# Peptides against a protein of PDB entry 3KDP: the designs that were tried, part 18

Target 1, 230 residues: chain A of PDB entry 3KDP
Amino acid sequence: PFLIFIIANIPLPLGTVTILCIDLGTDMVPAISLAYEQAESDIMKRQPRNPKTDKLVNEQLISMAYGQIGMIQALGGFFTYFVILAENGFLPIHLLGLRVNWDDRWINDVEDSYGQQWTYEQRKIVEFTCHTPFFVTIVVVQWADLVICKTRRNSVFQQGMKNKILIFGLFEETALAAFLSYCPGMGVALRMYPLKPTWWFCAFPYSLLIFVYDEVRKLIIRRRPGGWVE

## One batch from the design tools (peptide; made by RFdiffusion4, then SolubleMPNN)

Design b1_p9_8_s2 (from b1_p9_8, 7 letters changed)
Fold by OpenDDE base, seed 3:
Structure b1_p9_8_s2 (fold): chain B 230 residues (1-230), chain A 9 residues (1-9)
Amino acid sequence: as target 1 above (230 residues)
Amino acid sequence: AELLEELLA
């Protein structure tokens, strides 16, 4: 999201505070929970890793995490962002290059896609209105991401959901997301304006997409060991 | 940390 913010010069889609809330708040317990995950059922059938040649994190894993899953997360967030701005009169094409005028407090006549003028205050309200649902979108996508990280090869259905700490993490991140979205004063404190409940569902297709994608990938790996998708 | 990197992407 931040790269697109810089390259496209669009209004800030996700605030720094919201990023910190994701990284330090919603993602920590889930990440720690993975340390308590049960080993895959077939792990003892694999040859031991050669510590001199085999890396814990290989190029394929990085490609999956950052190149594939990360891109889907970003797309989910940006989809939410563009929908909100479009509902407020700013079509995606109009946002390109708008940041300079958007962030200028002395310009109070920034026009939307329909010729309506927006004051600086009004623009900041709509910007901060985007931060909360973007944040929630990331959390919802993280549900799928965390679940798929339980295994490298086996299906989640084969592995099961026996890790109580992981389950707790999913509830914790969701509860925190709800707290940050609906607690009074969060708009002032965190620049996270209240979220309409409907925005929680906006990310569900992306969460499902990640889950299905990874299950298909794992299925291919099981059927074709040593394939390019491993 | 990984999420931050994903968010920066």
Scores: peptide ipSAE 0.010, ipTM 0.561, DockQ to the pose 0.030
Fold by OpenDDE base, seed 2:
Structure b1_p9_8_s2 (fold): chain B 230 residues (1-230), chain A 9 residues (1-9)
Amino acid sequence: as target 1 above (230 residues)
Amino acid sequence: AELLEELLA
């Protein structure tokens, strides 16, 4: 998100403090919870790996987790960001290069895509209105990410939701997201303005997309063992 | 510098 902010010179989609809250608050506990995940149903049917030649975390897994899934997460966040700004009169193409004027507190006549002039204060309200739903979008997408990380090759339906610690992690990150979104003073402290409840649903298509994508991937792995997708 | 100041404010 921050890289696109710099490269495209768009208004800041997600604040640095908000990113820190993701890294420390919503990612840490769920990641630890995965250590307590039940072994895959077929794990005992596999031969032992060679610890000298077989990497525990291979490049394919890294590419999947940080490449493909990460890109879908980013797309989900930016989708929410662009929808909010478009609803406030700023179309995506108009945002390109707008950052310089957007962040200038002395410019109080920045025009939207429809010729409406926006003061600095009005622009910052809209910007900070984007931070919260972007954050929530990441959390909602992370629900799917955590669920799919339960297994390497088995379907979630085969593995089930037996890890109570993971379930607790999902509730914890959701509770934290709700706290940061709705607690008084978060707009001042974290630049996270209160979120309309409807924005929680904006990420659901992307969460579903990740889930379906990974289930299809795992299905391919089960049908074609030793393939490049593994 | 201005961006950093806004982010850290």
Scores: peptide ipSAE 0.007, ipTM 0.424, DockQ to the pose 0.031
Fold by OpenDDE base, seed 5:
Structure b1_p9_8_s2 (fold): chain B 230 residues (1-230), chain A 9 residues (1-9)
Amino acid sequence: as target 1 above (230 residues)
Amino acid sequence: AELLEELLA
């Protein structure tokens, strides 16, 4: 979000507080829960790794975890951002270069894509209205991300959902997201304005995409061991 | 940190 914010000069899609809530709030328990995941059922059937060449964390794993999945997460967040702004009269093309005027408190006549004028206060309400849905979108996408991280090769359907700590983590991050989204005073305290319940569903296609993508990847690995998709 | 950087991209 920040790179796009700088390059495209669009209104800020994700606030600093929201980023901290992701990094320190929603992701902690889920990350810890992975330490308690049971070994894959086929681990004893696999050939031993070469300790001289095979790293526990390889470039392929990093590329998948941070590159591919991270980009899908970002796309999900930005999709929600653009939809909200479009519903408020700001089409994506109109947002390009708008940041300078958007952030200027002395300009109270910024026009949207339909010629409506927006005061500074109105613009900031819309901006902060985007922050919470962006955050919630990330949480919903993280459901899929966490679930796919349970296994490297086996399908999640083969592994099952036996890790009670992981299940607790999913509920915890969701409960925290709901708390931050709907607790009175969060708009003033954290600049996280209340979220319409409909926005929770905007991330579902991306969550499903991540899940399907990883299951297909794992299927390919099982059918063609030693491929570049590992 | 790397995941967060990708998120912020």
Scores: peptide ipSAE 0.014, ipTM 0.558, DockQ to the pose 0.029
Fold by OpenDDE base, seed 4:
Structure b1_p9_8_s2 (fold): chain B 230 residues (1-230), chain A 9 residues (1-9)
Amino acid sequence: as target 1 above (230 residues)
Amino acid sequence: AELLEELLA
């Protein structure tokens, strides 16, 4: 989000504090929970990895996690961001390069895509209104990410949802998201304005996409061991 | 948040 903010000079999609809440709040417990995940059904039947040659985190895994899944997450967040801004009169094309004027508190007549003028305060309300849904979008997408990360090869349907700590992590991050979204004062404290409940569903297609993508990937791995998809 | 802003300023 921040990279696109810099490159495209768009209004800030997700605040720094919110990013920290993702990195330290929503992701930490779920990530720890994966340490308690049950081994894949065949893991003990596999030959031990060579610790000198076989990395736990290989390039393919990094590519998948950051290059593929991370991009889907980003797309989900930006989708939500653009929808909200569009609903408030700012079409995506109009946002390009708008940051400079958007963030200038002395400019109180920034025009939207329809010629409506926005004061600095109004713009910041809209910006901060985007932060919460973006955050929630990430959390919802992270549900899928966490679930798919349970295994490298087995389907979730094969592995099951037996890790109670992982389940707890899902509830924890969701509860945190709800807290940050709806607790009084979050608008001032975290620049996260209250979220309409409908926005929770905005990310569901992307969450589903990630889930389906990974299940298909894992299916391919199971059907074609040693493929590039592994 | 304020502390973070101070750290990032």
Scores: peptide ipSAE 0.013, ipTM 0.456, DockQ to the pose 0.030

Design b1_p9_8_s3 (from b1_p9_8, 8 letters changed)
Fold by OpenDDE base, seed 3:
Structure b1_p9_8_s3 (fold): chain B 230 residues (1-230), chain A 9 residues (1-9)
Amino acid sequence: as target 1 above (230 residues)
Amino acid sequence: SEELKKLLE
């Protein structure tokens, strides 16, 4: 947790409470979805799946896929964070090591990359302005993840159930993102200031990247069963 | 994901 922030010593891109909201709010529905899918697969008395032909996404493949997707999600969030800070005068290179001075309430003359001085209050406004877009970026990237999960199983019947769970998951994540982004008091409670609608689109390239990545991965797996990409 | 949690935490 916060290892990157500790190592890079950058201003906090996402609050701990917000992270908890992501874990508890956005990850539960996918987890439930996977549990239901496993339960349904067991109920269907499927003939012993030929391990070579039935793409039982090995638990390891699921874990690796989630790991890789999680990394891309984090990269997307950080990208959004850096873009917002850059638009406010703080270039990424300038953020390295800045946290100590950034978090010091007694330093009111922290300079940005352009020599503009920022008060503590101004810096905290910018920081908290980053938290919401970072969170929303994760949610938007998770949309792609949910869509990817749908496309892993070719059964028409499983596609139907997955579609409902997918739609519900997308709705829940989006509703949670909207609630956390726009509900009064979230700036104080979660350190999440209201998000400009334009920032919702900042994550779309990363969602597309995840989608393309997974489609390419699936294509490689289909062409080379048992390859290292599995 | 727990890995995202590990990266973000």
Scores: peptide ipSAE 0.000, ipTM 0.358, DockQ to the pose 0.030; fails the geometry check
Fold by OpenDDE base, seed 4:
Structure b1_p9_8_s3 (fold): chain B 230 residues (1-230), chain A 9 residues (1-9)
Amino acid sequence: as target 1 above (230 residues)
Amino acid sequence: SEELKKLLE
């Protein structure tokens, strides 16, 4: 999120403190849970790894856990961010390069995509209104991402939800998301304004999409081992 | 958290 903020010069989609809450509060427990994930049925049938040549943790799983998940989460968050800003009159294309004027407190006539002028305070309200849904979107996407990352080949239906640590992590991050979204003072403390309940559902189509996509991918892998889809 | 907030603002 922060990289896109810098590169695209868009209004800050997610506060630094919120990012820290994600990294330390929501992502850490689920990430650790992957270390305790039940081995795939295929892995249990494999010969013991050579500790000199084989990594204990599969590089592909690491890439999925740390690279792919993070990117998908960011995409989901940005989707919600762009939806909220678009509903407030700022189309995605208009946000490019807008940060300079957006963050200038002396400019009180920043125009949206429809020519409506926004004061600095109004802009900050809408910016901080994006932070909470962005965070919640990450959590909701994590539900799917963490579940699909449990395995490389097996579907969630085959592998099951047996990792108690993962389940605990999902509840913990959801509880944290609810706390940060609805606890009084979070707007001031974390620049996270209260979330309308409807925004919880904004991420669901995206979460469902990635879930379905990954299940289809895994299905193809199972049916066509060694295919390009791996 | 307040100290962190001050550092990040």
Scores: peptide ipSAE 0.008, ipTM 0.358, DockQ to the pose 0.035
Fold by OpenDDE base, seed 2:
Structure b1_p9_8_s3 (fold): chain B 230 residues (1-230), chain A 9 residues (1-9)
Amino acid sequence: as target 1 above (230 residues)
Amino acid sequence: SEELKKLLE
């Protein structure tokens, strides 16, 4: 676990408890919403030529698409992490190999990229300041993911927001994010310090990226029925 | 989220 942090030796961008909150809090309702999603009319009207092969191909393509979306989500989180640390004087290059000294409570003179010395307490405040916006970034990106994963081929504009469970999932996820971000005691309990509202907007480019990516993918599928993108 | 786990695990 935390392989990237071990390899890069960077300060921990996301706590284990926060990861659990993502998995259990933000992913369950979306998963349920997708389970109740109505079958696409365009898919249901087309009988598979070979049910076994076509099912396998579809599962592989769906898995690949979700994998790509997951990578974009992770990149969004890391982007937010690097932005916060850079704003606090730690440039991305400087973070490489810094974890050993960062996590040492006896070292109170860790220098940032500008030569400013940071105490252990100050470093931990900055670290925990990254946890909340990383989480929120994932949630905001998941908004787009939930919407786009509703259909395989149809645009969101064509299918519409008919699934009430999906809509509920979006609200629930947002409410959970707000609760974890602003409820007193979350900094102690979950190492999630309160987030300035402006950081919610940091994720929007990635949400847009996912949305555009999926719309382009779906457009290609519509133009080339039975292609490899399906 | 799954890919994030792979990166973090």
Scores: peptide ipSAE 0.010, ipTM 0.371, DockQ to the pose 0.029; fails the geometry check
Fold by OpenDDE base, seed 1:
Structure b1_p9_8_s3 (fold): chain B 230 residues (1-230), chain A 9 residues (1-9)
Amino acid sequence: as target 1 above (230 residues)
Amino acid sequence: SEELKKLLE
């Protein structure tokens, strides 16, 4: 089911438990928060949509949110993964095709890019060390996603941060990320080893990129209504 | 998250 692992045969960057935590822990509250967001200023001036014919969200908005932004988010996660493995001696090129030997518990002499041999246990520790930063990267990028999704046309500076539930959602997912990253026993229980605090900042460039991208997009929409970017 | 899920399916 992991298409990228079939193609690249790399060590698992994001565990099943981590994915579950994203789906059930970090995505639900933010998604609910959007239902309580104040209407955009232009929405209040629009005629009621036809609930039988009009889509709740247009295809262009969906394509942006779950295509372009989602791709940037995924790339951010994988970037974090590759950086961590590189810091542990595994360069990205060396990871290609390594999964078979990586996951074999009977092979205890898998070499890194520098000829250092890694036991199965050591490999699993570094693999599970990647899961937490990947998760945190997703959470940090989701901050930007959640903030930008509250509006379609207006800047976040124009709409404001009035939704208390949105703020609570951001706090909740951050608290969950901190809990999963630093609570004792999470490494064994959830295969999420403790994260260096500096890794929280690894995702910030991607969050900023998404934020800037969306603000530029919205600016273009305001200046050129009906354009291809809308 | 949805795009990430698709990549990981």
Scores: peptide ipSAE 0.008, ipTM 0.350, DockQ to the pose 0.028; fails the geometry check

Design b1_p9_8_s4 (from b1_p9_8, 7 letters changed)
Fold by OpenDDE base, seed 5:
Structure b1_p9_8_s4 (fold): chain B 230 residues (1-230), chain A 9 residues (1-9)
Amino acid sequence: as target 1 above (230 residues)
Amino acid sequence: DELLKELLE
């Protein structure tokens, strides 16, 4: 999010505080829960890794986590961001290069795509209104990300949802996201303004996409062991 | 605050 903010010079899509809430709040318990996941049924049928050549964290894992899943997460967040701004009169093309004027407190006549003028205060309200839905979108997408991380090869349907700590993590991150979004004073304390409940559903297609993508990937691995997809 | 209310409606 921050890289696109700099490169495209768009209004800040996700605040630093919200990023910290993701990294330290919503991601921590779910990540720990994976340590308690049951081994896959076929793990003993696989050859042991070569400790000299086979890294625990390899390029394939990095590519999957940051290059594939991370891209879908970012896409979901930015989709929500652009939709909110478009509903408020700022079309995506108009946002390019707008950051300089957007962040200038002395400019109170920034025009939207329809010629409406926005004061600095109004612009900041809209900006901070985007931060919370972006955050929530990430959390909703993380549901799918966490679930797909349960296994490397087997389907989630084969593995099942028996890890109670993981289930707890899903509820915890959701409850925390709701708390941060709707608790009185969060707008002042964290600059996280409340969002319409409908915005929670905006991320669902992306969560589904991640889940389906990973299940298809795992299916390919099961049918073609040793392929480039593994 | 008024704008926020309008955005939330």
Scores: peptide ipSAE 0.021, ipTM 0.662, DockQ to the pose 0.352
Fold by OpenDDE base, seed 4:
Structure b1_p9_8_s4 (fold): chain B 230 residues (1-230), chain A 9 residues (1-9)
Amino acid sequence: as target 1 above (230 residues)
Amino acid sequence: DELLKELLE
């Protein structure tokens, strides 16, 4: 999100505080919960990792995490961001290069895509209105991310949802997201304005996409062991 | 309005 903010010079899609809430708040318990996941059914049938040659974090894992899943996650967030801004009169094309004028408090006549002028205050309200839905979108997508991370090879349907700590983590991150989104004062404290409940659904297609993508990937791995998709 | 002022200052 921040890279696109810089490169495209768009209004800030996700605040630093919201990023911290993701990294330290919503993601922490779910990530820890993976340590309690049951072993895959075939783990003892696999050869042990060679610690000299096999890295725990290899290029394939980085490619999956950042290059594929992370990109889908980012797309989900940006989709929500662009929808909200479009509903407020700012079409995506109009946002390109707008940051400079957007962030200038002395410019109170920034025009939207329809010629409506926006004061600095109004623009910041819209910006902070985007932060919460973007954050929530990330959380919803992270549901899928967490679930797919349960296994490297087995389908979630094969592995099941037996990890009670993981389930707790899903509820915890959702509850935290709801708290941060709707608790009074969060607009002041975190620059997170309340979102309409409908915005929670904007991420669902992307969450589903991640889930389906990973299940298909795992299916391919099971059918063709030693493939490039591992 | 007061909340906005605090956020924007």
Scores: peptide ipSAE 0.015, ipTM 0.504, DockQ to the pose 0.057
Fold by OpenDDE base, seed 2:
Order: C-alpha cells, then structure tokens, then sequence
Structure b1_p9_8_s4 (fold): chain B 230 residues (1-230), chain A 9 residues (1-9)
C-alpha cells in the first residue's frame, strides 16, 4: 500500500497507525498460534530434510506467502479504498497524481471527478474513512491466510480445525478489529473512523479467492509431488 | 460531521 501511495501519488490508502495495528495487533496472536499447529498426517512418511540442500524457508514459500497471497490481500484493500473514494466522487483514474493537492491544507477547491470542490477538511474525512475499511479488509483476508498456513500440502479439510489457539487467534483479531473500528474516540486517537457493517463483506470475495487458490494449489501438489507449484 | 454521517449511512 505504501509503495503504491508513493509511486502513483494517490491519497494515503492506509495510515501508518493502522499498519501498526495490523502488524502488532491483529497478526501477533494468529502468528503465534501456528507454532502449536498439529503436524501434517503424512510428515513421517516423507524423507528427512537435507539441511545442506533444503532450506526451511525456500524461495517458493517466500514467493507464495509474500508475493502471491500478499498481493491478493493488497488488492482487496485497494478495492475497498477505490470503492469508497468512487462513492464520494473520486474515480480511480482521477486519484493518480492527486496526493500533492490532496495533502495541501491551503488548497480548498480540489475537484472530484464530477467537478465538485472539496475542502481540506472534507478530503481528510474521506481519507480517514478509507483507513478503517482497508484495515478490516486485511483482517477478513487474514482469516483465510491463517487457515491456509496450517498446512503445506494437506487440505484444511484433511487437517481439521483442532488448534484451539488458532481458533482463539481468529476470534481475537476479529474482536480487536471490531473494537478499533467502533470504539468511541478511535477516530481522534488512531484516525480510524467507524464504518458501515456492510463494508465487512467487501473483503469476502478476496478471502474466498485465497482459500480456493490455496486448496487448488495443495490439490495439485498432492497429485503431482515435486512439481513447480510446491 | 455531515459528510461523516453520510458516509456511515
């Protein structure tokens, strides 16, 4: 999100405080929960890893976790961001290069895509209104991400949801997201304005996409061991 | 405040 903010010069899609809430708040307990995940059922049927040739974290795993899944998460957040701004008169194409004028407090006549002029205060309200839905979108997508990270090869349906700490983590991150979104004073303290409950559903297609993508990937791995998909 | 209200409706 921050890289696109710089490169495209768009209004800030996700605040620094919200990023910290993701990295330190919502992700911490779920990440710890993975340490308690039950081993895959076929792990003892596999040959031991060669510590000299086989890395614990290989390039394929990094590419999947940070490249593919991370990009889908970012796309989900940006989708929500663009929808909110479009509903307020700022079409995606109009946002390109707008940041300089958007962030200038002395310019009170920034035009939207329909010629309506926006004051600095009005623009900042819309910007901060994007932060919370973007954050919530990430949390909803993280539900799927956390669940798929339980295994490398086995389906989630084969592995099951036996890790009580992971289930607690899903509950905790959701409760924290709701708290940060709706608790009075969060708009002032964290620049996280409240959102309509319907915005929680905006992320569901992306969460489903991640889940389906990973299940298909794992299915291919099971059918074709040692393939490029692993 | 009015804009925020509209966004929340």
Amino acid sequence: as target 1 above (230 residues)
Amino acid sequence: DELLKELLE
Scores: peptide ipSAE 0.023, ipTM 0.640, DockQ to the pose 0.342
Fold by OpenDDE base, seed 3:
Structure b1_p9_8_s4 (fold): chain B 230 residues (1-230), chain A 9 residues (1-9)
Amino acid sequence: as target 1 above (230 residues)
Amino acid sequence: DELLKELLE
């Protein structure tokens, strides 16, 4: 989100402190929970990893995590961001290059897509209102991401949801996200203004998309071992 | 903040 903020010169979609809350807050317990996941049923049918040649983090894992899933996650966040700004009068095209004027406290007549003028304070309220639902969108998409990370090959339906620590992690990250979103003072401390409960559902299509995409990928791997998709 | 209240309604 910060890269797009710089490249496209749009209003800041997600604050730095909010990013830290994701990295250090919501993601820690879920990530640790994966260490307690039950081995896949076919684990003993796979060749042992050669520690000299085979990396734990390979190009395939990086491509999946950052290239595919990470991009879908970012798209979900930006979709939520653009929808909120559009509902407040700022269409996506109008946001391009707007950052300079948006962040200037001395400009109090920035026009939206409909000719309405916005003061600096009003603009910052809308900006900080976007941070929270972007954050929540990331968390909702992380539900699917965490679930798909349980296995490399088996379907979640084959693997099951027996990892109680993972289930706890899902609830913990959700509870923490709700706390950070709605606790008094978070607007000042984290630049996270409260959001309508309906915004929690904005990410669901993307979460579902990730889940379905990975299940299809795993299905292909099971049917065609050694393919390019693996 | 009136705008925030409006956004939450």
Scores: peptide ipSAE 0.023, ipTM 0.595, DockQ to the pose 0.370

